# Ledger of designs, part 112: peptides against a protein of PDB entry 5OOQ

Target 1, 227 residues: chain A of PDB entry 5OOQ
Amino acid sequence: YREDVRQVVTHPANALSFLQPGRLVEISVNGKDNYGWGAVVDFAKRINKRNPSAVYTDHESYIVNVVVNTMYIDSPVNLLKPFNPTLPEGIRPAEEGEKSICAVIPITLDSIKSIGNLRLYMPKDIRASGQKETVGKSLREVNRRFPDGIPVLDPVKNMKIEDEDFLKLMKKIDVLNTKLSSNPLTNSMRLEELYGKYSRKHDLHEDMKQLKRKISESQAVIQLDDL

## One batch from the design tools (peptide; made by RFdiffusion4, then SolubleMPNN)

Design b2_p19_5_s3 (from b2_p19_5 with E1S E7Q E8R S14M)
Fold by OpenDDE base, seed 2:
Structure b2_p19_5_s3 (fold): chain B 227 residues (1-227), chain A 19 residues (1-19)
Amino acid sequence: as target 1 above (227 residues)
Amino acid sequence: SEEEERQRLAEEVMTLIKP
């Protein structure tokens, strides 16, 4: 059931509204590289410049840039390419006993294990010297303050996912109070129906993002005219 | 509730990190 919830929560129609700068997300890349909790820098729709006709799944259709403080120190971080979620070989989290550094990594929505109900203040220029380390310190402080785990967004109360089948799923999970390995929605017609409903929310989010970009561009032009 | 406690803690952390 947990994976079913994750699939719904991390769908663009639901997740993108909660991926503001500074939002904490728990990261697992390729099902093996657990970076722990990181902080969102920004996100963008995934575009393949080499293959413009490439079609991605919903969960792979966006790239989220995230600051992590668990990158292995000897990882080739200089080979990281912005907005390329295909990470170079050797990019991995530090194991126990290994030294770690802060890095900005591009991930897909499918690499998000959980979305936290917490936001960090983010520097304006995260790539400036020392800025990602500042975020790294904040992440350490958060982990210190939440020894039992960072609070996760409630899909219903916080994210306002109100689909009936999803609500039934959540209720069932609450009643059982156990993590079941079964994925009742994975191969069900219900999942397809759920995603069909989410498409509308996705369209609205894209419209809002485009509008915000236009406003930002207009403001920049106005400031230049006033100088 | 546990949720209310987590929310309070989250607010405290956010306050601490706010410059």
Scores: peptide ipSAE 0.055, ipTM 0.630, DockQ to the pose 0.136
Fold by OpenDDE base, seed 4:
Structure b2_p19_5_s3 (fold): chain B 227 residues (1-227), chain A 19 residues (1-19)
Amino acid sequence: as target 1 above (227 residues)
Amino acid sequence: SEEEERQRLAEEVMTLIKP
């Protein structure tokens, strides 16, 4: 159920309007490499210059650039290719006891585990010397202030996902959280159907413009200088 | 809920950071 909710939340039709600069997102690359909470720099539609006819899934159709402060210090960050979410071998988060550095990594929407209900005021030029480290310091401070975890956007209240099938899914999850006896198989099928509806209905570009106008009101913004 | 507690904390932190 959690994965099904994640698929809906991270769908471009829902997620892109909340990926403003400074938005906190929880990052898990390929379901294995957990970078923790990072800050969004920007996003762009994925373009393959070598194969312009390449078709990507909805969750792989955009590249999100994020600042993380958990990159392993000996990772080959110089091999990172801009707007290429296929990370080179050796690019990984630091493990316990290892030193970490700040890095900007390109990820797909599929690598977003959660979207936070917090934004950092980002520097104008994140590529300037020392700016990534400043964001990294702010991320550490945020984590310190939220020892029980950074608050996640509410899909209904904050993201205003009002699809009836999604609401039914959320209700079922609430029931399952209270009752261990619910059949997980029945719920999985309904989520796939819901995802299918999002994939078919949305002209992503037009929907994103409309959603950005509606969601500008729900932002908890923390200024970097105040952290 | 745990989420409600985190949201309350977020509101508290934001209140502290707002000038």
Scores: peptide ipSAE 0.025, ipTM 0.632, DockQ to the pose 0.074
Fold by OpenDDE base, seed 5:
Structure b2_p19_5_s3 (fold): chain B 227 residues (1-227), chain A 19 residues (1-19)
Amino acid sequence: as target 1 above (227 residues)
Amino acid sequence: SEEEERQRLAEEVMTLIKP
């Protein structure tokens, strides 16, 4: 059930509006590499220049750049390519007893375990020397301030996910948290229906974002012409 | 728009932590 909720929460139609710079997100890459809580730098639609016809799932269709402070110190971070979520071999979080460093890594929405209800103040240029370390210090401070865990966005109260099937799912989870009996098979079928609905919303969101970009670009051109 | 509303909501519920 937690995975079902995660799939809905991290769908582009729901997640993107909550991925402002500095937004805290909990990161698990490929379900294996847990980086803990990181801070969003930015996000962009995934574009494969080598294969423009590449079709990605909804959760893989966007790349989120995040600052983490748990990168293994000997990871080949210099091989990281911006906006390439296929991480080089050796890129991994530090294990217990290992030293860690701050790094900016590109991840997909599928690598977001949870979205926090906190946002860090982000430097204007995260790639400037020392800036990622500043964010890393802020992340440590946040973890210190919230020893019981960073508050997670409520899908209904905070994210206003109003899909009836999702609300029913959430209610069932609440009941099941009280009663340990759940049938995972029924939830998977409903999730597919939800994905269909969210896919339509995602298309609208992308269209709107594209329009906003076009407007912004047009305004920028106008401003340049007025200069 | 629905997106603008979501963005407004996101800003409303968000706690900004300054260094």
Scores: peptide ipSAE 0.292, ipTM 0.868, DockQ to the pose 0.607; fails the geometry check
Fold by OpenDDE base, seed 1:
Structure b2_p19_5_s3 (fold): chain B 227 residues (1-227), chain A 19 residues (1-19)
Amino acid sequence: as target 1 above (227 residues)
Amino acid sequence: SEEEERQRLAEEVMTLIKP
């Protein structure tokens, strides 16, 4: 059911209004290249100048430019072309033990795993020297502050997706989760995970409370270092 | 629960974070 939810969330009718500059999105390209959380620069409708009659699926009909801080250092980033989601060979995230750099990559909506409920303040000219690295630093700090994961937009409460079939899907998921949570065997397996994450969850909870207060006080604009 | 509260708070967070 997770994929079903993702398909609805990343549909242009739902996603585009939440792809403002600085919006955090979790990125997976080609189902294997996980770049983690990046920040949206901009988006545009996909146009094929060579083949104007080309028809794209809904999830491939837009290109989103995102800043990532997990690009493999030896990737041919100079070959990247804005608004061309067909990435050159060798463009990939850094693996364990490899060094990474910041890059702006064009992706399709289908490459979005999740849409975060956070936005970064973005430089006016992200392509200027040093600007993407600034965003990269902010991304690292956000990830540090949210060790249990960046908060994801709620499809119903935040995105206001009110489709009846989708709501039914969400209810089914909730029921399933409740059933699984009530299973003693499941609970025992989750107990170790729960205890392992307890400290992080508590820290995250406190940070989120602080964030909420700062949002209220600062009209939804807060300093990253104040988290 | 604490987890439910955390999730609720996460759902309410829609803000711009400045460096």
Scores: peptide ipSAE 0.078, ipTM 0.606, DockQ to the pose 0.186

Design b2_p19_5_s4 (from b2_p19_5, 7 letters changed)
Fold by OpenDDE base, seed 4:
Order: sequence, then structure tokens, then C-alpha cells
Structure b2_p19_5_s4 (fold): chain B 227 residues (1-227), chain A 19 residues (1-19)
Amino acid sequence: as target 1 above (227 residues)
Amino acid sequence: KKEEERKKLAEEIMTLIRP
């Protein structure tokens, strides 16, 4: 059930509006590498330069650049490619007793475990010397201030996910948190129905984003002609 | 109650982290 909620929350139609610079997100790469809470730098639609016709799943269709402060110090961070979510071998979080460093990692939406209800002030240029470390210090301070965990965005109250099937799912989860016995099979079918609805919403979101870009480009061209 | 307290603390921190 938590995974079903995560799939809805991290869907582009819902997540992208909350991935502003400095937004805290909890990161788990491939369900194995837990980096903890990081801060969003930016995001972009995933583009395959070698295969422009490549089709990605909804949760793999965007790349989110995130600052983490839990990267293993001996990880080959120099091999990280901007906007490539396929991480090189050896890129991993530090284990207990290991030293960590700050790094910017490209992740997919599928690697977001949760979206925090907190946003850091981000440096203008995160690639400048010392800026990642500044964000890393801020992340440590946040973790210190929230020993019981960083507040997560409420899907209904904060994200305004008003889909009827999602609300039914949330109610079911609330009932199941009280009753351990509900059949996982019924949730998978509901997730598929939810994905169908969110896919349509995603298409609308992309259309709106493309339209906004065209409008911005047109306005930028108009401003250039007026100079 | 703990969740409301965390939300309140988050709002306070957002205010503090704003330049």
C-alpha cells in the first residue's frame, strides 16, 4: 500500500510541481541504495541523445538532480554524467563507519521514496566550489532539527491529489493500518486504474509545459526585438 | 499530535531558512 501511494505521489503529473529547487526528497536508488534526504537542484525531461525515439516509463521519463551528503567518499563521482540516471558502478551511499561526501546525483522519479514538506534555500550555482558542501551542511542541520524524521508532503492536503480512486486507496490504507489482513491483489488492480488516469494527466501537464515554453520563448523573442 | 508538531516546526524552519 505504501508503494501504491508512492507510485501516485512520484508520478510526473503530481511530483513535478513539488520538485522546486531546494525541495527535500528522500532517495532510494534501485530500492537498495538509500541516500537519505537530499535537496532538489532541478529536473528535466529525460532525453536519449543516441536514441531520441526512446520511450521511458512515466517514473523514468524525468531526471531529477539532487544534492546528497551521504555519498561514499571513495565513490567514482568523477564518472557521474549529468542527466544520466544510470549510475556508474561503485556509486553508493556511505555505510556505517564510512566517510561521506556531498555530491549531485541524477535520479529518476522512481528513486524518490518521499517528498518532504520542506524547501532549502539553494545557491544560485550549485556547481561552484563549496556550494554542494553548503547544502550538505544545511541537510545536516535539517536532520538535526528533525530527529523523528522530516515532514512528508500530505498527498491530499498539500499535493491536492483529488482523484477519487486515490482517495479510496488512502481510506483503505487507513483501514488497513488498523486491519493487517487486506489482500495485496486488490491494490495492484487499483494501481493500474490510477496509472491510467494519471497518464492522461501527465500528457496534459506535458502539453501545458510545452505551451508555457513556447509562450516564454515567444516572449523572449519579443523582448529581443524590442531591444 | 506529533505530526502536527513536526508540521509546525517545518513552517518555523522555513521561516528561518528564508533569507
Scores: peptide ipSAE 0.026, ipTM 0.654, DockQ to the pose 0.101
Fold by OpenDDE base, seed 3:
Structure b2_p19_5_s4 (fold): chain B 227 residues (1-227), chain A 19 residues (1-19)
Amino acid sequence: as target 1 above (227 residues)
Amino acid sequence: KKEEERKKLAEEIMTLIRP
């Protein structure tokens, strides 16, 4: 069920409006490489120059560039290609006891575990010398300030996902969490139906983005230093 | 209780963190 929610939240129709520069996202590449919380630099639609007819899944159709501060120091970061989410061999997060560095990595939407309700002020040129490290310091400070975890965007209240089937899914999850009774089989079928609806709504993504931006702008923006 | 309070705060406020 958590995965079902993640699939809906990270769908382009929902996620892209919340991937502003500096947005915190929790990153897990290929379900194995956990980089923790990183900061969004930018995103772009995935284009295959070699095969323009390539069709990607919705979750693989966009590339998100993110700053992480957990990259293993001996990772071949020089082999990273912008806008190529297929990471070179050896690109991994630092394990316990290993040294880490800051890096910008390209990920797909499918590599987003959660979207945080925090945004860093991002340097204009993140690739300039020392800028990634500045973001890395900010990420450490955020983790220090939020020892119990970074607040995650609420799919309904913050992201305004108002799809009836999704709301039903959320209610079921709440009931299941409360009852500790899992009936896993019924929700997977509904997720496929939801994806079918979201795929059709993809064409309306820009309209949704504008609406979500207006909603976001109407929210009180408080600087963390003022709290 | 603490998690609910966090959710409420996150729901109402977008926090911008400066470096």
Scores: peptide ipSAE 0.076, ipTM 0.740, DockQ to the pose 0.214
Fold by OpenDDE base, seed 1:
Structure b2_p19_5_s4 (fold): chain B 227 residues (1-227), chain A 19 residues (1-19)
Amino acid sequence: as target 1 above (227 residues)
Amino acid sequence: KKEEERKKLAEEIMTLIRP
């Protein structure tokens, strides 16, 4: 059920509006590489220049650039490519007893474990010397102030996810936290239906965005012809 | 009460991290 909630929360239709610069996100790459809490720099739609026809899943269709302060010091950070979520070999978080550094890494939405209810002030140019380290210091201070964990966005109260099936899922989770009795099979089928609804909403949003761009481009061309 | 305290702390941190 927690994974089910995560899938809904990290879906583009829900997550993107909460990925403002400085938003705290908990990062787990490939389900194994836990970077802890990082800060969002920006995000962009994933484009494959080599294969423009590449179809990505909803959770892999965007790249989020995040500052982490837990990168292993000997990681080949110079091999990181902006907006390439396929991380080079050797890029990993520091283990216990290892030294860490600050880095900007590109991740997919699927690598977001949770979205925090906190937002840091972000430097205008994160690529400038010393700026990522400044964010890293802020992350350490936040972790120090929240020893019991950084507050996570409430999907209903904060994110305003109002889907009826999702609300039913949340109620079931609340009930299950009190009563272990609900059938797991019924929840999996409803999740697929939920994903289908969110996918359709996202597609419509992207279509509207593309239409607005085309209209804007057409208006710009008309203005150029009228000059 | 703990959730309200976390929200207040979150607001304080957002205020403190403003340059």
Scores: peptide ipSAE 0.039, ipTM 0.702, DockQ to the pose 0.141
Fold by OpenDDE base, seed 2:
Structure b2_p19_5_s4 (fold): chain B 227 residues (1-227), chain A 19 residues (1-19)
Amino acid sequence: as target 1 above (227 residues)
Amino acid sequence: KKEEERKKLAEEIMTLIRP
């Protein structure tokens, strides 16, 4: 059930509006490399320049750049390619006893374990010298302030996911957290139905984003003509 | 209760932690 919730929460139709600069996200790459909580820099739609016809799943269709403070110090961070979520060999979080550094890594939505209900102030240029380390210090401070873990966004109250089947799922989870009763298979079938609805919402969101860009471009052009 | 307290604290701290 937690995975089902994660799939809904991390779907572009729901997640993207909460991936503002500085948003805290919990990161797990390839189900193995746990970077812990990082801070969102930005996100972009995934484009494969080598294969423009590449079709990605919804959860792989966006790249999120995140600052992490748990990168293994000897990781080849210089080999990180912007907007390439396929991380070079040796890019991994520091293990216990290893030294870590701050790094900006590109991840997919599928690598988001949870979205936090906190947002850091982000430097204007995170790539400038010392800026990622500043964010790293802020991440450490957040972890210090939240020893019991960083609060996660409430899918219903905060994210306003109002799908009836999802609400039923959440209620069932709440009940199951009290009573482990309901069949996982029935929920998986409902999740597929939910994905169909979210896909439509995503299309609308992208359309709105494109419209906003066009409006901004038009306004910029108008301002240039008025100068 | 602890989760609600964390959520309240988060709402209070959701003020942009400036470095």
Scores: peptide ipSAE 0.035, ipTM 0.696, DockQ to the pose 0.203

Design b2_p19_6_s1 (from b2_p19_6, 6 letters changed)
Fold by OpenDDE base, seed 3:
Order: C-alpha cells, then sequence, then structure tokens
Structure b2_p19_6_s1 (fold): chain B 227 residues (1-227), chain A 19 residues (1-19)
C-alpha cells in the first residue's frame, strides 16, 4: 500500500506543484540506487526530439533535476546529459566507506520515493562552480537537524489530495498503523480510475507550471538577498 | 548567515532558520 500511495503522490497532477526549487525529495533510482534526500533544481516536460510521437507514462513524462550529495566520487558525472534520465553506467551513490561528491542528476517522478515538507533556498546558478557543494552542505545540515528523518508532506493536509478513493486508502493505512494490525485491506486501490481523474487535473497543472515556477523563484531570490 | 528553509505545515508555509 505504500507503493500505491507513492504512485498517487508522485503523479504529475499532484507532485509538480510541490517541486519548487529547493524542495527536498528522497531519491531512489531504478529501485536500487538510493541517493537519500536531494534538492530539486527544476523540472521540465520530457520531450523526445527524435521521436516527437513518443508517449511516456505519467511518472516518466517529466524530468526533475536534483542536487544530491551522495554521488560516488568516481562516478562518470561528466557523461550525465541534462534532461536525460537514463543515467550512464557507473552513476551510483557512494557506499559505506566510499567518498561522495555533489552532483545534479536528472530523474523521473518515478524515482521520487518521498516529497519532504522542507525546501532549501537555492543558489541562482546551481551549475556555477561551488554552488552544488553549498547545497550539499545545506543537505548535511538538514540531515543533522532531523536525525529521525526529514518530515514527509502529508498527502491530504499538505498536498490537498482529495480524491475519495485515495482518502479511503489513507484512512485504512492510518488504521493499520495505529492498531499495528496485520489485517489485510479488503478493498484495493483503484489506481486506474484515479489516473483517469488526474488526467484533467494534470493538464491544468501544466498550464500553470510557468506561473508557479516564477512565483517560487521570486520568493527564493528575495529571501536569499535577506541573508 | 543561518540556513533558512521553508517548512510546509497544515495551514501555511513556515520559514525555519537552521543554525
Amino acid sequence: as target 1 above (227 residues)
Amino acid sequence: PPLRVFEENEENVVTLELE
């Protein structure tokens, strides 16, 4: 059921409005490469210039650029291509005992494990020398302040997901967690029906994308100048 | 300068300063 929740939360209709610059997200690439918490730089609709008719799944239809501070130091980061979520071989997080560096990696929405309720103030030019490292220091500080983990956005209270079926799912999960019950849920989540409802909402989010980004960026700039 | 972050809660976005 956690995966079902993740599918709904990371759907473009729900996630994009919370992927402002500096938004903390927990990153897992291909279900195995865990980079931990990173910071969103920006996102864009995935476009295949070679095949304009290419259709991506909802969770693969956007590219999110994120700063991570857990990249293995010997990873071929120079081979990273902007807006290409297919990462080169050797791009991986550092394991225990290995040194890590900061890097900007392009990921899909499907690589977002969770969306945090925290947002960093981001440098204006993250690709400038030393800027990624600054974000990396900030990430370390956040992790230090939250040793039990960075708080995750509440899908209902924070993200305002109001779909009836989703609310029922969340209530069931809450009951299970509070009772520590292993009782299986009788009703499965109807993801396909939810996705159908999100289609129209997704279109609206795309239309408002530019405006939301501008607002977010302007707020970040103002606050950085006050520091 | 202290590290500033935005935190979202049930009602609004709160700015936190991290030392």
Scores: peptide ipSAE 0.212, ipTM 0.787, DockQ to the pose 0.267
Fold by OpenDDE base, seed 1:
Order: C-alpha cells, then structure tokens, then sequence
Structure b2_p19_6_s1 (fold): chain B 227 residues (1-227), chain A 19 residues (1-19)
C-alpha cells in the first residue's frame, strides 16, 4: 500500500503546496537512480514547446528543480537543461566508493519518494557559483542530524489530505501495522516469557534474543512487502 | 554557520537553528 500512498501524496493537488523552496524531498529517478534527500529550488508546469499538444499524466505534468549532493562526479551535468526532466545519458547518483558532486536536476512529481517536513533556508541565487555546494553542505548536516531518517510529512495531519478513500487506506494500513506488530510482539513476549522460564533452568537467554531479532526482522520485511 | 531549517508541524512552520 506504500505505493498507493505515494501516488496520492505526490499528486499535484496535494504536493505542489508543499514544494516551497528548500523543501526536502527524497528522490528516485526511473525507479533505479536514488539520489537520496534533495532540496527543492522551484517548480513549474511542464510545457512542451515542440509539441504543445502533448498530454502528460498528473504526476508528469510538473517539473521540480532540486539540489542533490549525490550526483556522480563524472556525470555530464553540463548537459542538464532546466525544466527538462528527460535526463541525459550518464546522469546518475554516485555509487559506493564513487565521488559525488552537487547538482540541480529537474524531476517529475513521480520521482518523489517522500516529502520531508523540513525546509532548508535557500540561497537567493542557487545558480550562482558555489551556492549549490552550500545547499549540499546543509543536506549533509541534516542527514547527520537525522541518522534515523529525515521526518516525512504526515499526509493527514500535515498535508491535510481529507479524501475519504485515502483515509480508509490509511486506516487499513494502521490496522495492518497494528496487527502485524501486535501479533509478533505478543508472540515474542509470550516466547520471552516461555523462554524466560526455561532460561532459569537452561540459560537460554542468548538464544531468545537471537530468535526475537529474527522474528522481528522477518516481520518487518513482511510488513514492508505487504504495505 | 548554524544550519537554519524550517520544521513544519500541524500548526505552524517553525524555524530551527541547528548548531
């Protein structure tokens, strides 16, 4: 159900009001290129000057310019065109062991994985020399401050999405999470109680901890797959 | 320089200075 939530959150009717300059967004291009968290510069409605009759889906109808600090250093960033979300070949995030640079890339709403509830103070002229690097430093600092992840906007509480079907979806997710969490926890607690009683006789505390971790990890994976 | 960020909560956008 995570993708369903993402589709609603990133819809123009919901997302655009939260794409102010400096808004942190998690970026994935073409489902493969994960740039991590970037900062919004601006956005505009997508216009095809060569084909004015072009019809775009809702999620492809706007272009968002974002600063990322994870661009592969040897990417042809000079070929990037503002407000053109069709990225040149070779534009990709740095992989492990590769060096990265800061860049401004145009993306569609469909390339947004998450919208953060944090905004950076942005330079007035991001295109000036050195300004994107300043934002890059800020992004690194934010990531350092939030090692468990940047907080995401709550679709209901923060974004005020009041669609009935969406609310039903969120409730279903909550119920599922509760059931998936409660059953394992209850089972793990029962297991802990059971093994606790046995551990007094057989000192099985270490085995119990390992089993709890495995159960928790397995259930977490199941939750991620089911949601 | 201190990192200035805006945190959006349910009611207001709060400016956070992260030292």
Amino acid sequence: as target 1 above (227 residues)
Amino acid sequence: PPLRVFEENEENVVTLELE
Scores: peptide ipSAE 0.209, ipTM 0.808, DockQ to the pose 0.286; fails the geometry check
Fold by OpenDDE base, seed 4:
Parts: C-alpha cells; structure tokens; sequence
Structure b2_p19_6_s1 (fold): chain B 227 residues (1-227), chain A 19 residues (1-19)
C-alpha cells in the first residue's frame, strides 16, 4: 500500500508542482541507495539527445536535481553527468562510519521516497563554490530539529489529490493500519487503475502544475542566506 | 542565523523560523 501511495504521489501530475527549489525530498535510488532527505534544486523533462524518440515511463520522464549531504566522500562524483539519472558505479551514500560530502545528483521521480512539507531557501547559484555545503548544513540542521523525521506532505490536505480511487485507497490503508486483515492484492489492483488515470491526465496536469508553481513560489520564499 | 523553512499546512504555507 505504501508503494501504491508513493506511485501516485510521485507521479508527474501530482509531484512536479511540489518540486520547487528547496523542497525537501527523501531519496532512495533504485530502492537500494538511501541518501536520506535532500533539497530540490530544479527539475526538467528528460531528454535523450542520442535517442530523441526514447519513451520513458511517467516516473522516469523527468530529472530532478537534488542536493544531498550523504554522498560517500570517495564516490566518483566527477563522473556524474548532468541530467543523467543513471548514476556511475561507485556513486552511493556513505555508510555508518564513513565520511560524507554534499553533492548534486540527478534522480528520477521514481527515486523519491517521500515529499516533505518543508522547503529550504536555496542559494541563487547552487553551483557556486561553497553553496552546496551551505545547503548541506541546513539539511543537517533540519534533521537535528526533526529527530523523528521530516514531516511528509499530506497527499489529500496538502497535495490536494482528490481522485476518488486514491481516497478509497487511503481509507483502506487507514483501515489496514488498524487491522492486519486487508488483502494486499486488492489494493495493488486499484493502484494500477489509479496510475492509468494519472497517465492519461498528464497533459492537463502540466498546465495545473504551472499554476500551482506560481502559487507555491510566491509563498515559499525562505532565504537560507540569512543563516 | 535562524533556519527559515517553509512548512505547508492545511490552510497556508507557514514560514518556520527555526532558531
């Protein structure tokens, strides 16, 4: 059920309007490499210059650049290619006892585990010397202040996902949290139907996304420069 | 300096100044 909710939440139709600069997102690359909470720099539609006709899934159709402060220090970050979510071998988060550094990594929407309800004020030029480290310090401070975890956006209240099937899914999850008796198979089938609906609405959601971005950007200007 | 974080609540985006 959690994965089903994640698929809906991270769908471009829902997620992109909440991926403003500074938005905190929890990152898990390929379901294996957990970078923890990072900060969104920007995002762009995925373009394959070598194969312009390449078709990507909805969750792989956008590249999100995120600042993480958990990159293993000896990771070959120089091999990172801008807007290429296929990370080179050796790019991984630091394990316990290892030193970490700040890095900007390109990820797909599928690598977003959660979208936080918090947004950092981002430097104007994240590529400038020392700016990534500033964001990294802010991330550490946020983690310190939220020891129980960064609050996650409420899909209904915050993201305003009003799909009836999704609401039914959420209700079922609530029931399952109280009762172990829910059939996981029934919930999975409903999520596929929901995903299909969002795929069809993708074009409409881009228009809505632009409007929501304007509204959110006007409200979410928190300056990190005053730290 | 206080960490300024925007939190989206039910009604409004609240700017949290984290001292």
Amino acid sequence: as target 1 above (227 residues)
Amino acid sequence: PPLRVFEENEENVVTLELE
Scores: peptide ipSAE 0.225, ipTM 0.828, DockQ to the pose 0.265; fails the geometry check
Fold by OpenDDE base, seed 5:
Structure b2_p19_6_s1 (fold): chain B 227 residues (1-227), chain A 19 residues (1-19)
Amino acid sequence: as target 1 above (227 residues)
Amino acid sequence: PPLRVFEENEENVVTLELE
């Protein structure tokens, strides 16, 4: 159910109006690389100059530039290409015990786990020296202020999603959450089942993304060989 | 330094100063 909600929330028709500069978003790239909460810089429609006929899914049709403060320090950030969501090899979040740096990364809507109800005041020029680090400090402060997690936009109340099927889904989730709160054991098993289903769907989605990435990489290699 | 953020609620966008 969480993935179903995420698919609706992150659809361009719903998400783009809430991706203002400074909007906090939780980032998971390819279902594996969790960068945590980042801040939106801007977004643009994805255009493939090399293949103008490229057809993207709705969730891959836009590129969102986000500031993250969890980039692994030894990641080849200099190889990042603006508005290219295909990240170079080695670009990953820092693991436990590793040092992190601030970086601006291009992601697709599919890499947004959640959209927060908070928005940072962003510097006018994020590419200027030291500006991304300033945003990084702000992100750390927000995380400190919200130890229980950054509040997420309510899809109905805040985002005003009016789709009837979605509203029914949200009501079902609410009923399930209420039932889970009343029985800890059912909550744990159902949470585990939901997490398992989410994990399986995430694994499948990640497998699909990995496959797409491998296909894209193979095509890129083929294009490099055709040069 | 104080952190300035926008908070969106059902009615309006509120600027919060987090000390």
Scores: peptide ipSAE 0.288, ipTM 0.850, DockQ to the pose 0.302; fails the geometry check

